# Peptides against a protein of PDB entry 4N3Y, part 84

Target 1, 83 residues: chain A of PDB entry 4N3Y
Amino acid sequence: ETRDQVKKLQLMLRQANDQLEKTMKDKQELEDFIKQSSEDSSHQISALVLRAQASEILLEELQQGLSQAKRDVQEQMAVLMQS

## One batch from the design tools (peptide; made by RFdiffusion4, then SolubleMPNN)

Design b2_p23_2_s1 (from b2_p23_2, 13 letters changed)
Fold by OpenDDE base, seed 4:
Structure b2_p23_2_s1 (fold): chain B 83 residues (1-83), chain C 83 residues (1-83), chain A 23 residues (1-23)
Amino acid sequence: as target 1 above (83 residues)
Amino acid sequence: as target 1 above (83 residues)
Amino acid sequence: LEERLEQLRLELEAFKAELEAAQ
């Protein structure tokens, strides 16, 4: 019966619209989350990278310093030994 | 008329379902993006942790090297002083 | 790590000073 079809379709339409509204809300929340998360994580990772790089540079300098110190000692010892 | 109402509701339902399908697809893509982004970030952080650990290892080696160098110099100086 | 690196730097500088004093 056509009348029963109308009632059924009205219910189905309400259900579809309710689901659509819910899904649209979820989508918006995901978009907001992505936007916020991307900014936060990018800054944090960048800071960690810079910190790591600074440490590595310092370590290299210390390596060079130690190597040079050892060479200097060897040279001094050589002078002392020939005296 | 009820018949016309049925036709109208059928069209509206099709439109709602089409929009729902599209929105659900978009939502899924966002979820997939978040998942992938999280994995990528995790990998970056893991790499940074390894870099930090490598720096710590090198630091310890340099500390040991310096300590040993100091001891060696002191021993050599002691020998020279008693000669 | 940064703190430990700074400590090592100071130790190296002290070692250099000792070497200079030995001359």
Scores: peptide ipSAE 0.133, ipTM 0.705, DockQ to the pose 0.065
Fold by OpenDDE base, seed 5:
Structure b2_p23_2_s1 (fold): chain B 83 residues (1-83), chain C 83 residues (1-83), chain A 23 residues (1-23)
Amino acid sequence: as target 1 above (83 residues)
Amino acid sequence: as target 1 above (83 residues)
Amino acid sequence: LEERLEQLRLELEAFKAELEAAQ
């Protein structure tokens, strides 16, 4: 009968709305997580990149300095050996 | 009447299910995005780690080179002083 | 790494100073 159908449909609608509310909440939590995670990761990665770049520049300077120092040693030793 | 209620509830249930399906799809897309983003971040961090390790190796080589240069100077000075 | 780099920089500068003094 139609009355039984009404009662069944009311229950089904309530269940659907409950599931919808739960799913909407889950979706919002995922969106919030993505926003926060993206900001955190971006800042962390940027900091690591800058740190790596600074280290690499310094390493190149040190490498050049060491090469020059080695040349200076060789030249001085040559002068001393020839004296 | 109950018949009109049945028709109204059937429409409402259809609308609720449509919205639920859409929201579930959106949630799945967010989950997929999080998974992909996590993998991308992991790869980027791994690359930065390798970059840092390369810098560490170069630093060790420079330290070794400087130590050797100092030893070379000391040895030559010792030879010259003994002559 | 940064601390070790700074240490190496200082050692290199000291070595250069020693070489200059020997000239």
Scores: peptide ipSAE 0.135, ipTM 0.706, DockQ to the pose 0.065; fails the geometry check
Fold by OpenDDE base, seed 3:
Structure b2_p23_2_s1 (fold): chain B 83 residues (1-83), chain C 83 residues (1-83), chain A 23 residues (1-23)
Amino acid sequence: as target 1 above (83 residues)
Amino acid sequence: as target 1 above (83 residues)
Amino acid sequence: LEERLEQLRLELEAFKAELEAAQ
């Protein structure tokens, strides 16, 4: 009967709305998590990249310096042997 | 009347279920995004670790090279003094 | 790594100074 349909539909509607509210809350929490995680990860990775790049540049400079120093040593030894 | 209530509740239920379905889809997409983002971040960090390891290897080589260069100078000077 | 790099830089500079003084 129609009255029974009303009662059944009212229950189904309450259940649907409860589930919707819960799902909306979960969705919002995920959005908040993504926002925070993205900001933190981006900053951390960027800092690590800059640190790595600085170290690599210094290593290259040191490598060049060592090579030059070795050449200078050989040149000085040659001069000493000639005199 | 009861018949009008049934029709109204049926409409409200359909609307609630449509919103629920959409919100559930959005939530799933956010979960998928988080999973993908986590994998991407992990790969970036792994790459940075490899760069740091490469820098460490080069540093060890440069340290050994400098030590050897110093020893070579001392040895050559000793030979010159003995001659 | 940065600490070790700085130490190596200082050692290299000292070595260069020694070579220059020998001239």
Scores: peptide ipSAE 0.133, ipTM 0.705, DockQ to the pose 0.065
Fold by OpenDDE base, seed 2:
Structure b2_p23_2_s1 (fold): chain B 83 residues (1-83), chain C 83 residues (1-83), chain A 23 residues (1-23)
Amino acid sequence: as target 1 above (83 residues)
Amino acid sequence: as target 1 above (83 residues)
Amino acid sequence: LEERLEQLRLELEAFKAELEAAQ
């Protein structure tokens, strides 16, 4: 019967709309997650990069300082040996 | 008429299914994007970890170098005092 | 790491001061 077909189609349409609403909600949650995750990751990675760079610069300075200190030791010992 | 209602509901159902399919596709693309982004972030973090480990190794070498330099000074001073 | 680096910096400065005092 056509009236039974109407009732079946109404149920199918209701189910389709429920699935659509659920999927749209899930999509929106994923978009929000991507936005938040991107901001958090970008901030965290940038901070780690800056810390790494600062550490490397300091290490280079310390390496230079140690090399100079070793040279100073050698020079002082040479002076002591001459006197 | 009921038959006209059937035709209208069939159209509405097609439209709902089309929108559902599109939204499901978009959702899948977002899930794929999240997966790929997570992998990329993991690779970046791994690279930063290796960079930090390299800094730790250099720091240990500098600490050892400084300790050795101090020992060398003490030893040389002891030799000079004995001679 | 930053804390260890700062400690090493202080140790190096102390070593330089010791060398200067030995002159």
Scores: peptide ipSAE 0.134, ipTM 0.706, DockQ to the pose 0.066

Design b2_p23_2_s2 (from b2_p23_2, 11 letters changed)
Fold by OpenDDE base, seed 1:
Structure b2_p23_2_s2 (fold): chain B 83 residues (1-83), chain C 83 residues (1-83), chain A 23 residues (1-23)
Amino acid sequence: as target 1 above (83 residues)
Amino acid sequence: as target 1 above (83 residues)
Amino acid sequence: LEEELERLRLELEAFRRELEEAQ
């Protein structure tokens, strides 16, 4: 009976629409999660990069210090040898 | 006494070198961590993007299904009206 | 996608009205 078929299809249409809305919500939540995750990771990586850069500066200072200390020792040895 | 000074400087030099090596190691570990973290995040984000794309495809299918269902109902109504 | 959803909602609403008028 056609009327019954129409009512059945109306129900199916409503159900499909409900599923559509749910799926759209889920998709949006997923996109928001991706965005937030990416931002958090980016910030974390940036902080770590800055820390690495600080370490690099320290290394350069230490290298210079070592070079100077080496020169100082060599000078002291020269004085000793001349005494 | 010069000899004592030399020995002191030699000790300082060794200590500085040890610190340098430690700092270099720490820097390398930090760089490795950053690299790994970035790769992990990238992979995770990629997986989530694929999931979002799948959801988008489903939405398109649902849209098409709804459109078809609407057409089907309209056709049934037309038959009913003509009866 | 939000626009698409709204479009579908409007289409469904219009369809429901058509069904009501046909009854």
Scores: peptide ipSAE 0.053, ipTM 0.463, DockQ to the pose 0.015
Fold by OpenDDE base, seed 3:
Structure b2_p23_2_s2 (fold): chain B 83 residues (1-83), chain C 83 residues (1-83), chain A 23 residues (1-23)
Amino acid sequence: as target 1 above (83 residues)
Amino acid sequence: as target 1 above (83 residues)
Amino acid sequence: LEEELERLRLELEAFRRELEEAQ
């Protein structure tokens, strides 16, 4: 009967609404997760980049130190050989 | 004496070289880590974005379904009231 | 989509009331 059909349709409508609400919640959770993950990754990468830059500076300093030390050794050897 | 100075400088040079090599290795490892982390994060974010888009499409479909269901219920109620 | 959901909720509530009043 028509009454029973209406009851069925009302139930289907409630179910559809529940599914819609659930899906909207899930979507929002995903968006929030993406945002948070992106921020976390960005911060981590930035920190690592800075660390790498510090290492590069140290490398340059050590390289210069090595070059100087080599020159100093060569000079001292020359003095020794001339004595 | 000069001989002892040379010996000291040679030791310092070896130590500096060892430190340089270690630092170069550390720098390379950091660069590799950053590259890998960035790629992983990018892929993850892209996948999550696609999932969010799929959810949005589903929401639109559910919305259309709800609208149609409402119309169907209204039509059935009209038939019932006219019987 | 939040607005869309709210609109749908309100529409459903109104429709339920209409059905109850018509019966």
Scores: peptide ipSAE 0.055, ipTM 0.465, DockQ to the pose 0.015
Fold by OpenDDE base, seed 2:
Structure b2_p23_2_s2 (fold): chain B 83 residues (1-83), chain C 83 residues (1-83), chain A 23 residues (1-23)
Amino acid sequence: as target 1 above (83 residues)
Amino acid sequence: as target 1 above (83 residues)
Amino acid sequence: LEEELERLRLELEAFRRELEEAQ
């Protein structure tokens, strides 16, 4: 009868609402996770980039040092050959 | 003397070169790590985004279902009140 | 969506009350 149908539909509506709420929660959790993960990854990458840049500076300094040392050796060799 | 100086400088040059090579290697490893990490993170985020989108679709379907169920309940209530 | 969900909850509760009153 109609009353039974109404009660059934009310139950179905409650169940659907519960499922909707659950799905909304799940979606929000995923969005939060994505946000946090992205931020963490970004920070990590930034830190590593800075470290790489520091290494680059060191490389440049070493290259300069090598160039100077090479020149010094060449000069000393020239002196040696003259003696 | 000059010969001793040359030998010393040659040693220093070798040491500097070794350090340079090491630093270059370290830098390359960091760059490779950054690249791989970034790619992995990007793929993970993309996958999660797709999952979130699927959840969004489900939410829309549930909302539509709830709306229909609401209408059905209202109609049945009207019938009940008329009887 | 949260607001819509809450609205639907309230509407459902109202329907329940109306049904009870009609009985």
Scores: peptide ipSAE 0.063, ipTM 0.481, DockQ to the pose 0.014; fails the geometry check
Fold by OpenDDE base, seed 5:
Structure b2_p23_2_s2 (fold): chain B 83 residues (1-83), chain C 83 residues (1-83), chain A 23 residues (1-23)
Amino acid sequence: as target 1 above (83 residues)
Amino acid sequence: as target 1 above (83 residues)
Amino acid sequence: LEEELERLRLELEAFRRELEEAQ
């Protein structure tokens, strides 16, 4: 009967609304997660990049030091051979 | 004496080389970590974005369904009142 | 979407009230 159909449709409408609300909540949670994850990753990566750059500077200094040390050893060896 | 100086410098050179090699390894590990982290994050974020988009499509479908259901209920109510 | 959801909620509530009053 028509009355039963109306009641059924009312129930379906309520159920659909509940599903909509749930889905909207889930979507918002996903968006929030993406935002937070992106920010966290960005900060972490930036820190790691700076750390890597610091290591690169140290490497350059060590390379220069090694070159100088090599020259110093060669000079001392030459003096030793002359004496 | 000169001989002692040479030996000292040779040791310093070896130590500096060891430090350089270690630092180069550390730098490479950091670069590899950044690369891997970036790739993992990119894949994860892409998947989450797609999931969010799917939820958005579902929301649109539910909205349309709710609108139709409302119209159907209104129509049935009108029929009920006429009978 | 939040605004759309709120509009739908209000519309559904109003419709439910109308159905109850009409019966």
Scores: peptide ipSAE 0.044, ipTM 0.475, DockQ to the pose 0.031

Design b2_p23_2_s3 (from b2_p23_2, 12 letters changed)
Fold by OpenDDE base, seed 2:
Structure b2_p23_2_s3 (fold): chain B 83 residues (1-83), chain C 83 residues (1-83), chain A 23 residues (1-23)
Amino acid sequence: as target 1 above (83 residues)
Amino acid sequence: as target 1 above (83 residues)
Amino acid sequence: LEERLRELAQRLAEFKAELEAAQ
């Protein structure tokens, strides 16, 4: 009966719509996850970059200190040789 | 004694150099970590983006299917009304 | 991508409304 066919098709339509809705939700969740993951990674990397930069500054300071210390030692050695 | 001063300064220089080397190593490790973390995140995000795109394609297909199903139901209803 | 998703959501909502009206 045509009536029965209509009812069957209506059911199929509802089922398909439910699947579509579910898939849309899944897609949204994936996009949200990507966004959150990207933000978290970006923040973490930025923090680590800052730490690395701080270390670099310290290295430069140490290098300067070592250079000065070397000069001081050399000067003292010169004095020692003269005495 | 100047000699003792020289020896003391040489020791200090050695200690400072050791600290410098350690700090340089630490910096390198941080840079390596940042690089690895960034690469891992990039790959993960890319994979998730592809999944999201696949879901989008599925959504479009479902939408088309639903549209056709709707038309089929409407046609059947029209036939029913004429009978 | 977000905009496209919103468009799809709107289409789904409209389709759902049409389906309910047809039932």
Scores: peptide ipSAE 0.049, ipTM 0.466, DockQ to the pose 0.023; fails the geometry check
Fold by OpenDDE base, seed 3:
Formats: structure tokens, C-alpha cells, sequence
Structure b2_p23_2_s3 (fold): chain B 83 residues (1-83), chain C 83 residues (1-83), chain A 23 residues (1-23)
């Protein structure tokens, strides 16, 4: 019956619209998640880079200090051997 | 006493070396973490982008389907009104 | 892409209105 067919098509159309709306929402959520994830990752990486740089500075200072300390010890040992 | 001073300096030097070694290890771990985190983020973002693209395709298909369905319903209604 | 989504949202809203009017 044509009338029944029309009603069936109307229902199918409503269901399709509902699916479209849901898919649009899902897509928007994905885009928002991508944006947020990217920003968070960028911030985290930047923070870690800064920490690594701080460690690098410390390493350089320690190396210089160690070299000087070694020289100082050698000098003191020389004095000790002379006395 | 010079002898005691030398021993103290030797201890300080050893402690400094230990600190240096630890800091070098920490720096390496940070660099490894940055690399891994960046790779993971890149992969995740790529996956999400692909999902978003799939949703876009679905949206376009649904929109076209809805337009056709609307036309079909209108045609059936016209037939019904004529009969 | 946001532009495309906005356009689709508008079309969907219009379609829903037309469907409701037809029922």
C-alpha cells in the first residue's frame, strides 16, 4: 500500500537524519580532541625540553667543576709530596 | 692538615662524579621520553585525523542520501494524492 | 572543515524542519 510505503519512508528519513546529527557530533568531538591533544602534547614537550636544557647546564657546570677539583687535588698532592 | 684536606677533596670529587653520572642518566631518560611522547602523539593525532575524515565521508553520503530520500517521499506523496 | 560542518548543520536543520512539516 502506497500510504504505508510513504510512512515507512518518512520513518527511514527521520532515522537517517538522527544518524547524520550523531555523526556530526562525533566528528566535532574528534576535532576538539585532536586540538586539545595536540596542545597538551606541545606543552608537555616544551616543558621537557626546558628540563633537559637545565640538566645540560648542570652537566656543563659539573664537568668544569670536576676538572678544577681534579687540578686542585693534584696540586695539593704535589704540595704534600714536597713537604 | 694537608693530608686530611686531600682526602676530603678526593671524597668531594667522587661525589661530584657520582652526581654527574646520575645527571647524565637523567638527561638521557628525558630525551628518550620526549622522543617517545612525540612519536606517540603524532601517531594518535594521525589516527584521529583519519577517523575525522571517515566521518566527513559518511556525513556527505548521508546528506546526499537524505536529499534523495526527501525527493522519493515527495514523489510518493504526489502519487498518493493523485490516486 | 569547521565551515563544512557548519554548512551540514544548517542543511540538517532545514531538512528536519521540512520533514516535520510534511508529517
Amino acid sequence: as target 1 above (83 residues)
Amino acid sequence: as target 1 above (83 residues)
Amino acid sequence: LEERLRELAQRLAEFKAELEAAQ
Scores: peptide ipSAE 0.056, ipTM 0.469, DockQ to the pose 0.021; fails the geometry check
Fold by OpenDDE base, seed 5:
Structure b2_p23_2_s3 (fold): chain B 83 residues (1-83), chain C 83 residues (1-83), chain A 23 residues (1-23)
Amino acid sequence: as target 1 above (83 residues)
Amino acid sequence: as target 1 above (83 residues)
Amino acid sequence: LEERLRELAQRLAEFKAELEAAQ
């Protein structure tokens, strides 16, 4: 009967709506995950950049120290040679 | 003796150079890690974007299907009412 | 940054060579 067909279609429509709702939820979860992942990665990269910068500062300090030490040694050598 | 002081300074200079070399290596490793991490994150995000796009396509298809089903039900209702 | 590292590496290598030559 046409009536039975209508009932069948109504059921199919409800099922489709349920699937749509589920898929919409899944999409939202994916979008949230992407956003969260991007933010986390950004924070991690920023932290690593700061660490790299700290190492760079240390390298510059060491370089300065080495240059000074070299000069000090050369000066002591000069004193030694004049004695 | 001045000679002993020179030797001490030479040792300190070598130690400082060793530390400099170590720090340079550490810095390079950090930079490489940052680069690798950034690339990996970029790839992961891109993959997730593609998944989200696939879900969006599915949602659009479901929406179209639901709209069609709704129209079909309405048409069947009209037939039923005319019978 | 890579260029700075290369320069520092080069300077370190030169300094190391000078230290070895002075011994």
Scores: peptide ipSAE 0.045, ipTM 0.457, DockQ to the pose 0.021; fails the geometry check
Fold by OpenDDE base, seed 4:
Structure b2_p23_2_s3 (fold): chain B 83 residues (1-83), chain C 83 residues (1-83), chain A 23 residues (1-23)
Amino acid sequence: as target 1 above (83 residues)
Amino acid sequence: as target 1 above (83 residues)
Amino acid sequence: LEERLRELAQRLAEFKAELEAAQ
């Protein structure tokens, strides 16, 4: 009968709504995850870039020190040769 | 004596060079890691975005189905009321 | 994206209300 058909359709509609709600939730969670992941990656990369910069500065300082040391050695050798 | 001073400086220079080389290696590894991490993150985010799109499509389909189902129920109810 | 999701949520809520009213 028509009443039974209506009830069946109402049930189907309810089930579909439940599925829709679930899917909406899943989508939201996925979007949130993407956002969080992106932010985390950005932060991590930034931190690593800073570490790389620190290494670069250290390298420059060491290079300067080595150049000076080389000059000092050469100076001492010159003095030795002339002594 | 000057000879001893020269030898000392040579040793110091060698040690500094070793440290420099190590730091250069560390920097390179860090840069490589940053590059790899960035690529991996990009790929992962892209994949997740595609999944989000799939969810969105599903939601739209469900919404269309629900709208139709609602109309069907209303039609059946109207028939029932007029029977 | 967030706005689209909000719109969908609103539409779902309205649909649920209409369904409940029809029952």
Scores: peptide ipSAE 0.048, ipTM 0.462, DockQ to the pose 0.022; fails the geometry check

Design b2_p23_2_s4 (from b2_p23_2, 10 letters changed)
Fold by OpenDDE base, seed 2:
Structure b2_p23_2_s4 (fold): chain B 83 residues (1-83), chain C 83 residues (1-83), chain A 23 residues (1-23)
Amino acid sequence: as target 1 above (83 residues)
Amino acid sequence: as target 1 above (83 residues)
Amino acid sequence: LEERLEELRLRLEEFRRELEEAQ
């Protein structure tokens, strides 16, 4: 009967709409997670990059210091040989 | 005395070199961590993007289905009113 | 970064050799 068919279709529409809403929520949650994860990763990477850069600076300073110390040793050795 | 100074400087050089080596190792570890973290994040984000896209496709299909179902209900209602 | 690290490693190795020779 046509009337029964209408009622059945109305039920199907409601069920489909519920599924749609659920899927929309799931999608939104995933998008939010992606955004948050990306931001967190970006911040973490930035912090680590800064630390690595600090180490780089220290390395350069140490290299310069070692070079100078080497020169100082060589000079002292020369003095020793001359004395 | 000069000889003692030379020996002291040699010790200082060794100590400084040890510090340099340590700093280099630390820097390498940080760089490796950054690389690994970035790769992991990239893979996770990519996977989530694919899931979000799948949800998008489903949403579109559901929307189309709902629109069609709505039309079907309207047609059946019209038939009912005419009978 | 990897290239820079390798350069530093080479420099360090050379420095160690020079220290050993000086001792």
Scores: peptide ipSAE 0.070, ipTM 0.452, DockQ to the pose 0.022
Fold by OpenDDE base, seed 4:
Structure b2_p23_2_s4 (fold): chain B 83 residues (1-83), chain C 83 residues (1-83), chain A 23 residues (1-23)
Amino acid sequence: as target 1 above (83 residues)
Amino acid sequence: as target 1 above (83 residues)
Amino acid sequence: LEERLEELRLRLEEFRRELEEAQ
């Protein structure tokens, strides 16, 4: 019967529409998550890079200080040995 | 006394070296963390992108199916109304 | 950065050696 066929097709169409809507929402959520994750990761990485750079600056300063201190100690030792 | 000064400078040099070593370790740990975090984020983002793409394909298929089903229903209704 | 860090490590090792020799 044509009426029965129409009703069946209408039900199938409703089911398909429900699946479509669900999938659309899922896709949007994934896109939003990717965007947010990327932004968060970028911020975190940038912060860590800055911290690493600060450590590098400190290391350079320490090395310079150590080199000077070493020279000073050597000079003092030379004076001591000559005394 | 020169000897006391030398000993003091040696101690200061040791302390500075300890700080240098610590800072170097901290910097290395930060670099390792950045590297690992970047890799993990990249893998995660790639996986999510693939999932989003799969959803997109499914959506396109569903839309095509729905369009065809709608046409079929309309044709059946036309036949019904003419009967 | 890795190359620079390795250079610093080498310098630190040399410094430690020199300190030990001086003590």
Scores: peptide ipSAE 0.069, ipTM 0.452, DockQ to the pose 0.022; fails the geometry check
Fold by OpenDDE base, seed 3:
Structure b2_p23_2_s4 (fold): chain B 83 residues (1-83), chain C 83 residues (1-83), chain A 23 residues (1-23)
Amino acid sequence: as target 1 above (83 residues)
Amino acid sequence: as target 1 above (83 residues)
Amino acid sequence: LEERLEELRLRLEEFRRELEEAQ
């Protein structure tokens, strides 16, 4: 009868509403996770980039030092040969 | 003596070169890690965004369905009251 | 970046060779 149909529809409506609420929460959690993950990754990458840049500077200094050391050795060898 | 100084400088030069090599390897590892991490994060975020978009579509469908269901219930109630 | 690293690697190899030759 019609009364039973109404009761069935009311139940379906409640179930749909519950599902909507659940899906809304799930969506919000995903958005929050994406935001947090993106920020964390960005900060981590930035920190690593800075570290890599520091290494680059050190490498340049080492190269310069090695060139100077080579010149110093050559100079000392020249002195040794002249004495 | 000068000979001893030359030997010392040669040792220092070797040590400096070893340090340079090590630092170059460290830098390369960092760059590789940054690249890999960035790619992994980007792909993960993209996947999550798509998932969130799917949820958004579902939410819109559910809202529309709920509105229709509400109308259907109201119509059935009207029929019930008229009979 | 990669090109610069490769250049440095080549220079390092040359330097090692010269150092070994000098010792």
Scores: peptide ipSAE 0.064, ipTM 0.451, DockQ to the pose 0.020
Fold by OpenDDE base, seed 1:
Structure b2_p23_2_s4 (fold): chain B 83 residues (1-83), chain C 83 residues (1-83), chain A 23 residues (1-23)
Amino acid sequence: as target 1 above (83 residues)
Amino acid sequence: as target 1 above (83 residues)
Amino acid sequence: LEERLEELRLRLEEFRRELEEAQ
């Protein structure tokens, strides 16, 4: 009968709505996770890039210092060989 | 004396070179870490985006199904009220 | 970055060779 069919469909609608709400919640959790993960990764990568840049500056300074020291040693050796 | 100065500077050059090598290694490790972290994050985010998209498709299908079921129930209720 | 780092490695290797030859 029609009344029984209506009751059955109402139950099915409630069950489907519950599943819809659950799926919506799951989707939102995934989106929040992606957002948080991206922000954390971006911050971490930026910090590491800055550290790498600092190391690069230090390396260039050391190279310049070593080149100058090498020249100084060569000059002193030249004086020694002349004496 | 000049000879002693040369020996001292040679030692300083070796020490500075060792420090330079260490700093270069540290820089390389940081760059490798950034690269690996970026790749891992990219892969993870892509996978999560795909999961979110699958959930979105399911949500749309469920919404359409619910809308149709609602219409079917309304039609049956109309018949019942006429009887 | 990798290219720049490789250049520095080559310079360091050259420097080590020069130090060894000077000793």
Scores: peptide ipSAE 0.070, ipTM 0.454, DockQ to the pose 0.022

